# Peptides against a protein of PDB entry 4N78: the designs that were tried, part 20

Target 1, 186 residues: chain A of PDB entry 4N78
Amino acid sequence: HFQVICRLLGYQGIAVVMEELLKVVKSLLQGTILQYVKTLMEVMPKICRLPRHEYGSPGILEFFHHQLKDIVEYAELKTVCFQNLREVGNAILFCLLIEQSLSLEEVCDLLHAAPFQNILPRVHVKEGERLDAKMKRLESKYAPLHLVPLIERLGTPQQIAIAREGDLLTKERLCCGLSMFEVILT
Target 2, 155 residues: chain B of PDB entry 4N78
Amino acid sequence: MAELQMLLEEEIPGGRRALFDSYTNLERVADYCENNYIQSADKQRALEETKAYTTQSLASVAYLINTLANNVLQMLDIQASQLRRMESSINHISQTVDIHKEKVARREIGILTTNKNTSRTHKIIAPANLERPVRYIRKPIDYTILDDIGHGVKW

## One batch from the design tools (peptide; aimed at target 1 Y11 L169, target 2 R107 G110)

Design b2_p13_4_s3 (made by RFdiffusion4, then SolubleMPNN; from b2_p13_4, 9 letters changed)
Fold by OpenDDE base, seed 5:
Structure b2_p13_4_s3 (fold): chain B 186 residues (1-186), chain C 155 residues (1-155), chain A 13 residues (1-13)
Amino acid sequence: as target 1 above (186 residues)
Amino acid sequence: as target 2 above (155 residues)
Amino acid sequence: SDYLERFLELTTP
């Protein structure tokens, strides 16, 4: 589904969706979640000493439950705050999945474009074959497919300009060196 | 354009009219030859004259048909050439618009991105594989950067 | 040059 969404939206559509999601996340974090965090900080016990190790794990857990009883019993935390956190989480996950799907689509595009851009696949050399001979054979096989040199030889100046620009745009994709998800996490 | 217009408005219609007139003339020639043969005391001479007129008439019709056919072919070639030019122009505009749209879209999404921290990939000291002559083999697009992304959710 | 800068430079006519 995410792959279809990426194909449908393209860069522009993805950008719009990501911007809106960032706005939503920002609004949730700076608004409701911030207010809940402030409220929680106010009700947090001022002095929470680590219980003595003698109480064991169950006793320590009970101690913290007792110290945080007012927080746990805060009904709005369970309903509104958790819902908002879920929304933030879903938005983040959505962004991650969109970026991953976009990267996959871009990789596919790059792979499909590679023979036309003088990008040779990694050649698996079988035992006894010379890598150089295989590479030369591949170069010779794909040489007629190199689009930019072909257009430079046969095309009009306008076609050459478009081909060069298209080649550059095809090579320089987001997946090659950019991350949207890192921006969302900051 | 002037040549195409002349072909469409003058040459081809004129050629069609000429063929029609030629048909009428052929009928007259046929009638003349028939009457001449019936009235002539020298049937051999009349036959030779008929052959001459028939040959001339057929040659004239053949010429008219050939001229008309060539004009029609020329018209079609001009039209085909115009269509090809138009197609080329449309394709150029379309590609220019698509490139522009792509640039705009890239700007919009680019502002939402940051450089991937190339984790200091420890120089995987590629084992000293023999000095492959560094032929400027364009660094294969390292798709390994995407290996971490592609293992994700088969959704 | 940052890949981002190069990516964005492609957007300038």
Scores: peptide ipSAE 0.297, ipTM 0.743, DockQ to the pose 0.628
OpenDDE base, seeds 1, 2, 3, 4: peptide ipSAE 0.282, 0.296, 0.294, 0.296; ipTM 0.735, 0.740, 0.737, 0.740

Design b2_p13_4_s4 (made by RFdiffusion4, then SolubleMPNN; from b2_p13_4, 8 letters changed)
Fold by OpenDDE base, seed 4:
Structure b2_p13_4_s4 (fold): chain B 186 residues (1-186), chain C 155 residues (1-155), chain A 13 residues (1-13)
Amino acid sequence: as target 1 above (186 residues)
Amino acid sequence: as target 2 above (155 residues)
Amino acid sequence: SNYKERFLELTTP
């Protein structure tokens, strides 16, 4: 589903969705959640020390659960605050999944374009084969498919310009060095 | 344009009319030949004349058909060429628009991105000497301070 | 230039 969404929305649509989600998350964090957190901090137990590690993870969890039992059982916290936190969580997860899906699509595009852009796959050399010889064979095999050089030889100046620009745009994708999710987490 | 127009408006219609007229003329020639053969005392001569007229008529029709066919083919070639040129132009425009849209989209999404950084996972170091757990004395918590938050539910 | 800058530069007409 996320792949389909990415395909449908493209960069433009994804950007719009991400911006809106960021607004929603910001609103939730700075609004209701912040208020709850501030209030909860005021009512937090004064002494909540880390129990001994010898109690193990379950024991430690039980300890903290006991310390925070009254807070956790607070109705408003369960109904409102936790719901808002779920919304934030869902938004974050959505962003993550969208970015991952987009990255997959972009990688696929890059892989498909590679033969046409003089990008050779990582060559696995079998025993007894020379890497150089294999690379040369691959280069020779794919040389006729190099699109930009082909168009430069056969195309009009306008076509050449478009081809070069298209080639560059094809190569430079988000997945190559950019992250949206990190922005969301900051 | 002018050539195509001439073909469409004059040459091809003219050729079609010529063929139609030829048909009418052939009918007249056939009638003449039939009558001539019946009335002629020299049947051999009449037959030879009929053959001559037939040959001439066939040649003329063949010429008209060939001319018309060539004109139609020429028309189609011109039209095909025009369509190809139009297609090329449309494709060029389309590609330009697509590139532009891509650039706009990239700008919009790009502002929402940052360079990929490998965040160093900070290892949480547990304190070495954990004090003995002191028995926690549970005190009742007053949650009335939360009443004004959210839906304002009063207990 | 970082990748982001390069990426955005491509968006310039």
Scores: peptide ipSAE 0.333, ipTM 0.749, DockQ to the pose 0.490
OpenDDE base, seeds 1, 2, 3, 5: peptide ipSAE 0.318, 0.333, 0.331, 0.329; ipTM 0.747, 0.753, 0.747, 0.752; seed 1 fails the geometry check

Design b2_p13_5 (made by RFdiffusion4)
Pose (drawn by RFdiffusion4):
Structure b2_p13_5 (pose): chain A 186 residues (1-186), chain B 155 residues (1-155), chain P 13 residues (1-13)
Amino acid sequence: as target 1 above (186 residues)
Amino acid sequence: as target 2 above (155 residues)
Amino acid sequence: PHLSTFEEGREEA
């Protein structure tokens, strides 16, 4: 699903959705969640020690049940507090997962562009062979496929300018050195 | 474009009217052969001149049509090339617009991004100078090696 | 790496 969502939305669609999800998270954190956090903070026990081991685990469970009774009995703890937090969590997971799908989409695009952009994989080296001397030979084999230099050789200035721009857009992808989840959290 | 204007404004309309002129001039020439036969004292001579005019009328109508047909074809060939050049220009405009729309989309998502500081190194990196193997040499105990440290006491 | 197509968006941020 995320794979399809990335393809149909593109960069502009994904960007707007992320910007809008930030507005939703902001609305919830500064809104209903904040209201209920302030309310439950008062219902909270002002102080609460952690009992020594001596008391034993059953007595510690009884002590936490008594100290946190008002939290355990709070009627809207699930239907509201947990619900709102779940929505915020899902919004964060969407941003993370959608970025991962976009990375996969970009890397595949780049793999198909490599033949037309003079990008060769490492070649096997036998005895008496140097990669330096061989990679340059392989580059000659795929020389007719190098798009930008061919157009600069036979193309019109208009075709050349358009080729340079398209080649730039094809080789520059977010997965080459950029990320978003960090900015989302910040 | 100059050859097209010449075809559209003069050569086609002109060659076309020259055809209409043939329509009117031939009906005169048909009457003249009839009259020249009637006035003619020599019926065989007048028939041979009618035949001459018939053959000449045929050669003329075929020439006028051929000339006009070549002009119409040249006009269509030129217009076909115009559409060829125009499509090429429209395609470049389209590619340019596509590049622009993509730049706008990438600018929009670029706001939500930062550098991912990732690097690549080796599993093991040996030091520039490996530790020299130090030979063992016996030396006596010396109770003076600390004399210069702090407030020593020489003996 | 520097990516020029995303640069303007990062400056705006």

Design b2_p13_5_s1 (made by RFdiffusion4, then SolubleMPNN; from b2_p13_5, 7 letters changed)
Fold by OpenDDE base, seed 1:
Structure b2_p13_5_s1 (fold): chain B 186 residues (1-186), chain C 155 residues (1-155), chain A 13 residues (1-13)
Amino acid sequence: as target 1 above (186 residues)
Amino acid sequence: as target 2 above (155 residues)
Amino acid sequence: MYLPTFEEGMKKR
């Protein structure tokens, strides 16, 4: 699903969605969640001492239940606050999954474009073969596929310009060095 | 442009007119041949003349048709070439627009990105001796281990 | 009546 979303929205659509999502998250954090946190801090016991181990696990649990009674009985905590936290969590996960999916799409694009951009994979070298010689042979084999040089040789100035720009755009992808998710976490 | 215009405005209409005129002329030639044959004392000569005029007329019409056809074909070729050029131009514009849109989109999403901290993950050097997976013996969590750690009032 | 011949037409091209 996320891959399809990435393909459908493209960079622009993803940017818009991410911006709106960030606004929502900000609104949730600075609004409802902050209010609940403040309320929780107010009702939180100022002094919460660990009970003696002698009370055993049930006694300790009862102690904390008693100390946190006001919090536990705060019904809105479960229904509203936790729901908002879920929404924030979902937003974060959504961003992560979108970025991952986008990265996969970009990598696929890079791989598809690679033969046309003189980007060749490192070939396996058998014993006794020189890597350099094999790479040169491979380069020579795929030289006719190099799009930009081909267009530079055969194309009009306008076509050459477009080809160069297209080549650059193809090479420069977010996955090469940029992260959206890190921005979201900041 | 000038060639296409000449074909459209002069050559093709002219060729059509010529064919129309040839029709009228052929009728006159036919009438002449008929009358000549009827009036001539030498029927053999009149017949040979008629054959000559017929051959000439057919050749003339064939020439006119061929000329007109070639002009029409040339016109179509020029138009086809113009369409191809137009298509190329449209494609060029389209590509330019697409590139521009892509650049804009990338800028927009770029604002939402930061450089990946390539933390040089220290090559996890696999320890040379893979410690045999010690069979996880689930030791019961001794919760008392933490009893001495914290502000618990030791009575 | 002068009708241009095919040959004459070919020469003019």
Scores: peptide ipSAE 0.026, ipTM 0.753, DockQ to the pose 0.005
OpenDDE base, seeds 2, 3, 4, 5: peptide ipSAE 0.023, 0.000, 0.020, 0.000; ipTM 0.761, 0.751, 0.753, 0.754

Design b2_p13_5_s2 (made by RFdiffusion4, then SolubleMPNN; from b2_p13_5, 6 letters changed)
Fold by OpenDDE base, seed 2:
Formats: structure tokens, C-alpha cells, sequence
Structure b2_p13_5_s2 (fold): chain B 186 residues (1-186), chain C 155 residues (1-155), chain A 13 residues (1-13)
């Protein structure tokens, strides 16, 4: 599903969605969640000492239950605050999954374009084969597929310009060095 | 442009008219030949004249058809060439626009990106002195200390 | 890898 979303939205659509999600998250964090946290801090026992171990597990549990009674009974915490936290969590997960899906798509695009851009994979050299010879053979094999040089030779000036720009667009991908998720986490 | 216009407005219509006129003329020739054959005392001569007229008429029609066909083909070729040029122009514009849109999109998403922290794999400098794993001597937990704590009925 | 098309956007932040 996320892969399909990435394909449909493209960079522009993803940017818009991410921006809106960030706004929502910011609103939730600075608004409702912050207020609940403040309230919780106010109702938290100022002094909560660890009860003596002699009371046993049940006694200790009862002690903490009593100390935190106001918090536990705070109905809005369960209904509103947790819901907002869930929404934030979902937004974060969504962003993560979108970025991962986008990265996969970009990698695939790069791999598909590689033969046309004079990017050759490192070939596994079997025992006894010279790496240099194999690489030269590969270079020779794919040389006719180099798109930009081909168009530069045969194309119109306008076609050449478009090809160069297209080549650049193909090479530059987010996965090559950029992260959106890191921005979202900050 | 001028050539196409001439073909469309003058040559092709003119050729069609000529062909139509030729058809009418052929009917007249046929009538003439028929009458000539009936009225002539020398039937052989009349037949030879008919053959000559038929050959001439067929040649004329063939010429007119060929000329018209060539003009139509030429017209179509010119039109096809014009369409190809137009298509090429549209494609170039479309590609330019798409590239521009993509660049804009990349700028937009770029706002939401940061450089991947190449985790400098801090070379975990293995401390040179591998502290010998202190043999974790598991002291057995003596649970008998808890035997006196609780309402357990000593059977 | 230098990604100038995206980096232009980064500078706008």
C-alpha cells in the first residue's frame, strides 16, 4: 500500500502530506498532549517513596495504586490523551513507512537506469577470471546504451538539453544522502 | 504551405473535374464509335478506328488517375510531415514542463529533508586490554530464607 | 553525494 501511495503522490504529493502531518503532530503535541502532561505533573505525588519491601507485592501495588489514584481515575487520559498519542504515533509510523517505500522505489529506479548512465555493478569475479577483463567486457557491452552520449551524437540541441536534465534528475535521489524521517523526529 | 494549399484548392479539385469530364467524353466517344461502325461500309476500318480511340481514351484516363493519385499522396505526405513537426513540438514542451515540475517538487520535498547522519561508525576501538570476562560465579540463591515467610501450612 | 536540487529546498528551511 505504501509503495502505491508513493508512486501516486510522487515527490510533490509526499511533501504535501508530510507537511500536513507535521502540522497535525505539532498541534497535538503543543496543544492537548502538553496540557495533559502539565495536568499529570500537577497531580503527581510530590513525594513518592518506595514502600518497604516488607509489605510484599500486593501491599506495594496497593500503595502505588493509592498514590496514583487520581491519575488512574482520570478518564480523559484514557479517552483523549491516549487517542492523541496514538494519532501521533500513527503519523510517525506513516512517515517512516513512506520514506522506506520511497527509498525502495528510488533504489529500483537507480538500478534500472544504471546501465544507461554508465554505472556498472561490481561483478562477482569467479576464480580465475581477471576483474579488469570482465569489467572491460561489461563496459563494452553497455556502451551503446549510454543515453546521454547517444543523444549528444544524434539528437537536436533541444533533445540533448532534455536528456542531460533527465539524466541529472535520474541520478539525484533522496536515498542517496537525505532523510525526511530525521527531520520529523526533531 | 503554398504547395499544400495549391494541392488542396487547385490541383486535386481540378484533377477530379478533369476525370469527370473525361468520363463524359468517353461516353461520347463510345457513341461515336458505335454509330460509325453501323454506318460505315468498311467495317474493318471502322473497327480499327474504334480500337485507336479506345486505346487513346484508356491512356488518357490512366494518366488522369495517376496524376490525381500522386497529388493526393503528396498532399498526405505534407500533412503527415506537418503533424509530425507539431507532435515533436508538443512533446518537447511537455517534457520541459515535466522537468520543471519535477525540479519544483524536489525543492519542496527538500525542505523536509536533512543529511543522513552517516553514523560515523565510531571505530569501536576495542580496548586493547580485553578485560578477561570476570567469571560470573552464580551463587545459588538459597530460597530457604523465605520458608518462614507466609501462612504456608507445614505439612 | 551532492544533491543540489533537494539542497535548494533545505536552504529554505
Amino acid sequence: as target 1 above (186 residues)
Amino acid sequence: as target 2 above (155 residues)
Amino acid sequence: MHLPMFEEGMKER
Scores: peptide ipSAE 0.361, ipTM 0.806, DockQ to the pose 0.707
OpenDDE base, seeds 1, 3, 4, 5: peptide ipSAE 0.361, 0.349, 0.353, 0.360; ipTM 0.803, 0.801, 0.801, 0.807; seed 5 fails the geometry check

Design b2_p13_5_s3 (made by RFdiffusion4, then SolubleMPNN; from b2_p13_5, 6 letters changed; failed a check: a repeat of another design)
Amino acid sequence: MHLPVFEEGMKER

Design b2_p13_5_s4 (made by RFdiffusion4, then SolubleMPNN; from b2_p13_5, 7 letters changed; failed a check: a repeat of another design)
Amino acid sequence: MFLPVFQEGMEER

Design b2_p13_6 (made by RFdiffusion4)
Pose (drawn by RFdiffusion4):
Structure b2_p13_6 (pose): chain A 186 residues (1-186), chain B 155 residues (1-155), chain P 13 residues (1-13)
Amino acid sequence: as target 1 above (186 residues)
Amino acid sequence: as target 2 above (155 residues)
Amino acid sequence: SVHLETFEEGREE
């Protein structure tokens, strides 16, 4: 699903959705969640020690039950507090997962562009062979496929300018050195 | 474009009227051969001149049509090439707009991004100078090696 | 760090 969502939205669609999800998270954190956090903070026990080991685990469980009774009995703790938090969590997970799908989408695009952009994989080296001497030979084999230099050789200035821009857009992807989940959290 | 204007404004309309002139002039020439036969004292001579005019009328109508047909074809060939150049220009404008729309989309998502500081190194990196193997040499106990440390006491 | 021109203007904003 995320894969399809990435393809259909593109960069502009993903960006707007992320910007809108930030507005939703802001609305919830500064809104209903904040109201209920301030309310439950007063229902909270002002102080609560951690009992020594001596007291045993059953007596510690009893102690936490009494100290946190008002939290355990709070009627809207699930239907509201947990629900709102779940929405915020899902919004964060969407941003993370959608960026991962986008990274997979970009890397595949780059793999298909590599033949037309003079990008060769490492070649096997037998005895008496140097990669330096061989990679350059392989580059000659795929020389007719190098798009930008061919158009600069036979193309019109208009075709050349358009080729240079398209070549730049093809080789520059977010997965080359950029990320978003960090900014989302910040 | 100059050859097209010449075809559209003069040579086609002109060659066309020259065809209409043939329409009117031939009906005169048909009457003349009938009159020249009637006035003619020599019926065989007047027939041979009618034949001459018939053959000449045929050669003329075929020439006028051929000339006009070549002009119409040249016009269509030129117009076909105009559409070829126009499509090429429209395609470039389209590619240009696509590049722009993409730049706008990438600018929009670029706001939500930062550098991912990732690097690549080796599993093991040996030091520039390996530790020299130090030979063992016996030396006596010396109770004076600390004399210069702090407030020593020499003996 | 990696510089990418198409995303540069968006990062400056």

Design b2_p13_6_s1 (made by RFdiffusion4, then SolubleMPNN; from b2_p13_6, 6 letters changed)
Fold by OpenDDE base, seed 4:
Structure b2_p13_6_s1 (fold): chain B 186 residues (1-186), chain C 155 residues (1-155), chain A 13 residues (1-13)
Amino acid sequence: as target 1 above (186 residues)
Amino acid sequence: as target 2 above (155 residues)
Amino acid sequence: SVFLPMFEEGMKK
């Protein structure tokens, strides 16, 4: 589903959606959630010591659960605060999944375009083969597929310009070094 | 443009008219040949004349059809060439627009991105000193302070 | 180039 969404929205649509989600998340965090957190901090037990490690993880969890039981059972917290937190969580997950899906699409595009852009795969040299000879063979094999040089030789100036622009756009992808998710976490 | 216009407005309509006129003329020739054959005392001569007129008429019609067909083919070729040129122009414009839109889109999404930094997640080191279990004294929590937050349950 | 400047900035960090 996310792959389809990425294909449908493209960079423009994804940007718009991400921007709006960030606004929503910001609004939730700075609004209702912040208010609940402040209030909860005021009602938090003043003395909450770490239980002994001898109780193990389950015992420690039970201890904290017991101390916070009344807070967790508070109706407004469950209905409003936790719901808002779920919304924030869903938004974050959505952004993550969109980014992952987009990265996959970009990688696929890069892989498909590679033969046409003089990008050769890393060649495993089998025993007895010379790396140089194998590379030369691969270069010769894919040389006719190099799109930009081909168009530069046969095309009009306008076609050459478009081909170069297209080549550049094909090579430049977000997955090569950029992350949206890190921005969301900030 | 001028050639196509001449074909559409003059040559092809003219050829069609000529062919139609030829039909009318052929009918007249046929009538003449029939009457001539009936009235002539020399049937052999009349037949030879009819053959000559038939051959001439056939040749004329063939010529008219061929000329008209060639003109139509030429017209279609010119139109096809024009369409190809138009298509090429439209494609060029479309590609230019698409590239521009893509660049704009990339700028917009780009502002929402940052460089992938491998932040070293600091390992949360658990404190080594096990504090002695302090007896938990539960104090009642007053939740009335939360009443003003959200849908405000007024009592 | 649209992304190249962004990539370069990222590589400098």
Scores: peptide ipSAE 0.061, ipTM 0.709, DockQ to the pose 0.105
OpenDDE base, seeds 1, 2, 3, 5: peptide ipSAE 0.015, 0.014, 0.047, 0.055; ipTM 0.675, 0.668, 0.692, 0.697; seeds 1, 2 fail the geometry check

Design b2_p13_6_s2 (made by RFdiffusion4, then SolubleMPNN; from b2_p13_6, 6 letters changed)
Fold by OpenDDE base, seed 1:
Order: C-alpha cells, then structure tokens, then sequence
Structure b2_p13_6_s2 (fold): chain B 186 residues (1-186), chain C 155 residues (1-155), chain A 13 residues (1-13)
C-alpha cells in the first residue's frame, strides 16, 4: 500500500506530505508535549537512582513503576500527552515507511534501467571461466541496449537532449545516498 | 503547405466538378447515340459509333475518378505526415515539461534530505560501582501543577 | 560519497 502511495504521489507529493508531517510533529513536540515534559520534570522525584542490578529486570521495572506511579496515573497525561505522542509516533512511522517504499521503488527503477545504461550486473564466475571474458561477453550482449548512445547515433538533437536528461534523472535517485528519515530524527 | 493547399482548394474541387460535368456529358452522349441509331440508315455503323463513344466516355470517367482518387490519397498522406510531425513536437514539449517538473520536484524533496550516515554503534558501558539500594520513600505528588496543561477535565 | 546534484541543490543541511 505504501508503494502505491509512493507511485501516486511521486517526489513532489511525497515532499509535500513529508513537509506537512514534519510541521505537525514539530508543533506537537514543541507544544503540548514540551509543556507536559517540563511540568513532569518539575514533579519528578529529585532523586531517582538506579536500583541494584540484583533486583533483576522485574524488580527494577517495579521500582521505577512505583516511583512514577502517581505521574503515570495522572489522567490528563494518559489522554492528551500519550495521544500526542502516539500521533508523533504515527507520523514518524509513516515517514519511515514512505521512505522505505520509495527507496524500493527507486531501486527497482535503477535495476530495470541498468541494462539500458551500460550498468552490468555482478556476474558470478564459474570455475574455469575468466571474469574478464565473461564481462566482455556481457558487455557485447547488452551493447545494443545502451539507449543514450543509440539515440545519439540515430536521434534528432532534441531527442538526444531529452535522452541525456532522462538518463540523468534515471541515474540520480535518493536511495543512492540521501535519507529523509534522518532529517526527521534530527 | 502549398501542395496541400492546392489539393484542397483547386485539384480536388476541380476534379469533383469535372466528374459532375462528365456525368452530364455522358447523358448527352447517351441521348445522341440513341438518336443516331434510330435515325441512321446504317445500323451497324451507328452501333460501332455508339460503342466507340461509350468506350471513350467510360475511359474519360475512369481517368477522372482515378485522378481524383489519387489527389485525395495524396492529400490524406500529407495530412497524416503533418499530424505525425505535430504529434512529435507535442511529445517533445511534453517530455521537456515533465523533465522540468521532475527536476523541480527532486529539488523540493531534496530539501528534506540529508546524507545517509552510518549509525555508530555506541558501546554501552556498565557503571563500575553498583549503587547501594536507597530505601524507597514514597512522597505524595501534587498534580495541581499540571492543571494548566492540556484540555483535560477540570475536576 | 555519492553526489546527487539535483537533490543536493535543494539541501539546506
């Protein structure tokens, strides 16, 4: 479903959605959540030391649960703050899933375009075969598919220009080195 | 352009008019042949003349139809070629626009991107000294400090 | 580092 969304929105649509989500997240984090966090910090126990490891994970959890019990039981915290946190979480997850889906789509595009762009797959060499000979054979096999050189030879100047631009657009993808999700996390 | 215009404005209309005129002429020829056969003392000669006129008239009409048909076909070929050229031009423009839009979109989404960073694995260092268990003292928490936060129910 | 000029032109960071 995220793949379909990515295909439908394209780069522009994804950018718009991501920008709006970032605004929402920022608003939630800097608004209600920040206020709750500040208030909670004021009411937090001044001294909350780590219990001994000897209590084990359950004992440690129980200790912290007890220390925070009154805070956790605060009704408004559960209803408003946690809801906002859930919204933030959902937004982040949405961004992550969109980026992942986009990356997959881009990788597929790159893979499909590769034979036409003189990008050869890594060939497994069988015993007794030379890598160079096999690569040369592959190059020869796919040489007729190289689109830009073909158009440069057979096409009009306008077609050549479009083909070159298209080739560049095909080669440059976000998945090659850029991340949107890392921006969201900062 | 000039050839297409000549076909549309002169050759095809002219051919149609000529064909129409030939129809009228054929009727006259037919009437003449009929009358000539009736009035002629030599029926064989009259028949041969009628046959000659009929053949000539049919040949003329066939020529006119063929010429007109060829002109129409030529017109259609020129128009088809023009449409193909127009289509090609539109496609080139469309592709150029799409490429431009894509570049803009990529720039826009690029604003939201950063270089992929390899996550540095941070080694969790365990504290060297186990803190002595501090006896838990339960202190009451005053929640009134939270009353100004959120849209909660004022009790 | 892979350079993506079309995207990097928009990068503020």
Amino acid sequence: as target 1 above (186 residues)
Amino acid sequence: as target 2 above (155 residues)
Amino acid sequence: PVHLPMFEEGMKL
Scores: peptide ipSAE 0.321, ipTM 0.773, DockQ to the pose 0.453
OpenDDE base, seeds 2, 3, 4, 5: peptide ipSAE 0.315, 0.311, 0.312, 0.319; ipTM 0.769, 0.772, 0.771, 0.773; seed 3 fails the geometry check

Design b2_p13_6_s3 (made by RFdiffusion4, then SolubleMPNN; from b2_p13_6, 5 letters changed)
Fold by OpenDDE base, seed 4:
Order: C-alpha cells, then sequence, then structure tokens
Structure b2_p13_6_s3 (fold): chain B 186 residues (1-186), chain C 155 residues (1-155), chain A 13 residues (1-13)
C-alpha cells in the first residue's frame, strides 16, 4: 500500500503529505501533549527516593504506585493524552514507512536507469573468469545504451540539455544520502 | 509554408481541374474520331488519326496524373515534416515542464530531508590477508522479507 | 507542359 501511495503521490505529493503530518504532529506536541506533560510534572512528587531494597519487588512497586497514584489516575482520566501520543506515533510510523517505500522505489529507479547511465552492476566472477574480461564485456554490452552520450551525438542542443538535466535528476535521489525520518524525529 | 500553400491552393486544385477538363476533352476527341471514321472515305487514314489522338490523349492524361500525384506527395511530405517539427517542439516543452515540476517537487521534499548520518562504520580495514572471498553464495534474496513490510496494516 | 501543349494543339484541329 505504501509503495502504491509513493508511486501515486510522487515527490510533490509525498512532500505535501509529510508537511501536513508534521504540522499535525507539531500541533499535538506543542499543544495538548505539552499541556498534559506540564500538568503531570506539577503533580509529580518532587522527592521520590528509591525505597530500600529490603521492601522487595512488590513493596517497591507498591511504593511507586502510591507515589505515582495521582499521575496514573490523571493519565487514566486524560485518555486524550495517550490518544494524541498514539496519533503522533502513527504519524511517525507513517512517515517512516513512506520513506522506506520511497527509498525502495528510488533504488528501483536507480537500478533501472543504471544501464543507461554507465553504471555497471557488481560483477560476480565465477571461478576461472577474469574480472577485467567480464567488465569489458559488460561495458561493451551496455555502451550503446548510454543515453547522454547517445543524445549528445544525435540530438539537438535542446535535447542534449534536457537529457543532461534528466540524467542528473535520475542520479540524484534521496536514498543516496538524505533522510526525511531524521527530520521528523528532531 | 509558401510552397505548401501554393500546393494546396493552386497546384493541386489546378491539377484536379485539368484532369476534369481533360475528361471532357477526351469525350470530344472520341466523338470526333468516331464521326471522322464514319464520314471519311479513307478509313485507314481515319484510323491512324484516331490512334494518334488516342496516344496523345493518353500521354496527356498520364502527364496530368503524374504531375498531380507528385504535387500531392510533395504536399504530404511537407505536412509530415511540419508534424514532426511540431511533435519535437511539443516533446521539448513537455520534457521541460516535467523537469521543472520535478525540480520543484525535489526542492519541496528536500526541505524535509537531512543528511543521513553515515554511521562511520569503522572502515573495516580489510585485513591485509586477502581472506579468500567467501563465495558469496547468493542466497536468493528472500524478497518475502519485504512482503511483511508491504502488508497493509490489517486494521 | 509539353504533353498539355500537344493535347491542346490536337484539340484545336
Amino acid sequence: as target 1 above (186 residues)
Amino acid sequence: as target 2 above (155 residues)
Amino acid sequence: SVYLEVFEEGMKK
């Protein structure tokens, strides 16, 4: 589904969706969530000392439960905070999945374009074959497919310019060194 | 353009008119030949004259048809060339627009991106000892691992 | 043009 979404939206559509999601997340974080966090901080015990280990795990748990009773009760009453956090989480997950899907599409595009851009695949050399010979064979096989040189020879100046720009755009992809998800996390 | 216009407006219509007129004239010639043959005391001479007129008429018609055909072919060639030029222009514009749109889209999405922190994976200093390239048994990339990612969250 | 001229001349006779 995310792959289809990526294909349908393209870079522009994805950008718009991501921007809107970021706005929503920002509004949730700076608005309702921040308010709840501030309130929770106010009701949080100022001094919470670690109980002595002598109380055992159950006693320690009861101690913390008692100390945090107001927070737990507040959180249970304020289900909105958890819902908002879920929404934020879902938005983050959505962004992650979109980025992953986009990266996959970009990689596929790069792979498909590679023969036309003089990018040779990693050559697996079988035992007894010379790497150089295989590379030369591959180069010779794909040489006629090099788009930019072909258009430079046969095309008009305008076509050459377009081909060069297209080639550049094809080579420069987000997956090569850019991450959207890191921006979302910041 | 002037040549195409001349072909469309003058040469081809003129050629068609000439052929039509030729048809009418051929009918007159035929009638003349028939009457001449009937009225002539020397039928052999009349027949030879008829043959001459027939040959001349056929040659004239053939010439007219050939001229018209060549003009039509020339017209079509010019039109085909114009269409090709137009197609090239449209393609150029279309590609330019697409590139522009793509650049805009990339700028927009680029604002939402940061450089991937390439975790400096420690340069695996290739141990000086050329460990025998472990035959990368191409385990078939089980693309099924990707199947789990694409399964829409069954809500 | 030669054929047309010949044809026209023939029609005038």
Scores: peptide ipSAE 0.038, ipTM 0.669, DockQ to the pose 0.005
OpenDDE base, seeds 1, 2, 3, 5: peptide ipSAE 0.033, 0.036, 0.021, 0.036; ipTM 0.661, 0.667, 0.661, 0.678; seed 5 fails the geometry check

Design b2_p13_6_s4 (made by RFdiffusion4, then SolubleMPNN; from b2_p13_6, 4 letters changed)
Fold by OpenDDE base, seed 5:
Structure b2_p13_6_s4 (fold): chain B 186 residues (1-186), chain C 155 residues (1-155), chain A 13 residues (1-13)
Amino acid sequence: as target 1 above (186 residues)
Amino acid sequence: as target 2 above (155 residues)
Amino acid sequence: SVHLEMFEEGMKK
């Protein structure tokens, strides 16, 4: 699903969605969540001592339940605050998954373009084959597919300019060194 | 442009008119031949004359059709060439617009990105020589990492 | 590389 979304939206659509999600997250954090956190801080017990281990696990649980009774019984905390936190979490996960999917799509594009851009994969040398000879064979095999040199030889000046620009756009992708998710976390 | 205009405005319409006039003339010739045959005492001679007129008429029509057809073909070739040039121009504009849109989109998404913190594992303490501006050395994307992902061509 | 610069220009804003 995320791969399809990435393909449909492209860079521009993804940027718009991410910006809107960031606005929503900011609104949730600075609005409702902040208000509930402030309220919780006011009702938080000033002194909460660790009960003695002699009370056992049930006694300790009962102690904390009693100390936090007002917080636990706060119905709006469960219904509104936790829901908003869930929405924030979902937004973060969405951004992460979109970035991952976009990175995969970009890598696929790079791989598909590689034969046309004189980018040859590292060939596994089988025992007995000279690496140099195999590389030369591959270079010779794919040489006719090099798009920019081909267009430079056969194309108009305008076509050459477009081909060079397109080649550069194809080579330079976000996955080469940029992260959106790190920005979202800050 | 001048040749196409001449074909469209003069030669092809002229050829069509010539064919139409020829049709009218042929009808007159046919009527003449029929009447001549009926009135002539020498039917054989009248028949031979009719054959001659028929041959001449067929030759003339064939010539007119051939001339008109050639002019139409020439017109179509010129128009096809013009359409190809227009198509090329439209494609160029379309590609230019697409590249521009892509550049704008990249700037927009770039605002939402930061440099991947390569966890500098072990600071190889390179000796204190002058921090030359770390030229963004395009690390060649090692595509081998993707060799195991998808139905890629296993070489 | 002009296009990396475009991403970088976006990052600087």
Scores: peptide ipSAE 0.081, ipTM 0.731, DockQ to the pose 0.450
OpenDDE base, seeds 1, 2, 3, 4: peptide ipSAE 0.017, 0.021, 0.040, 0.035; ipTM 0.677, 0.658, 0.706, 0.680; seeds 1, 2, 4 fail the geometry check

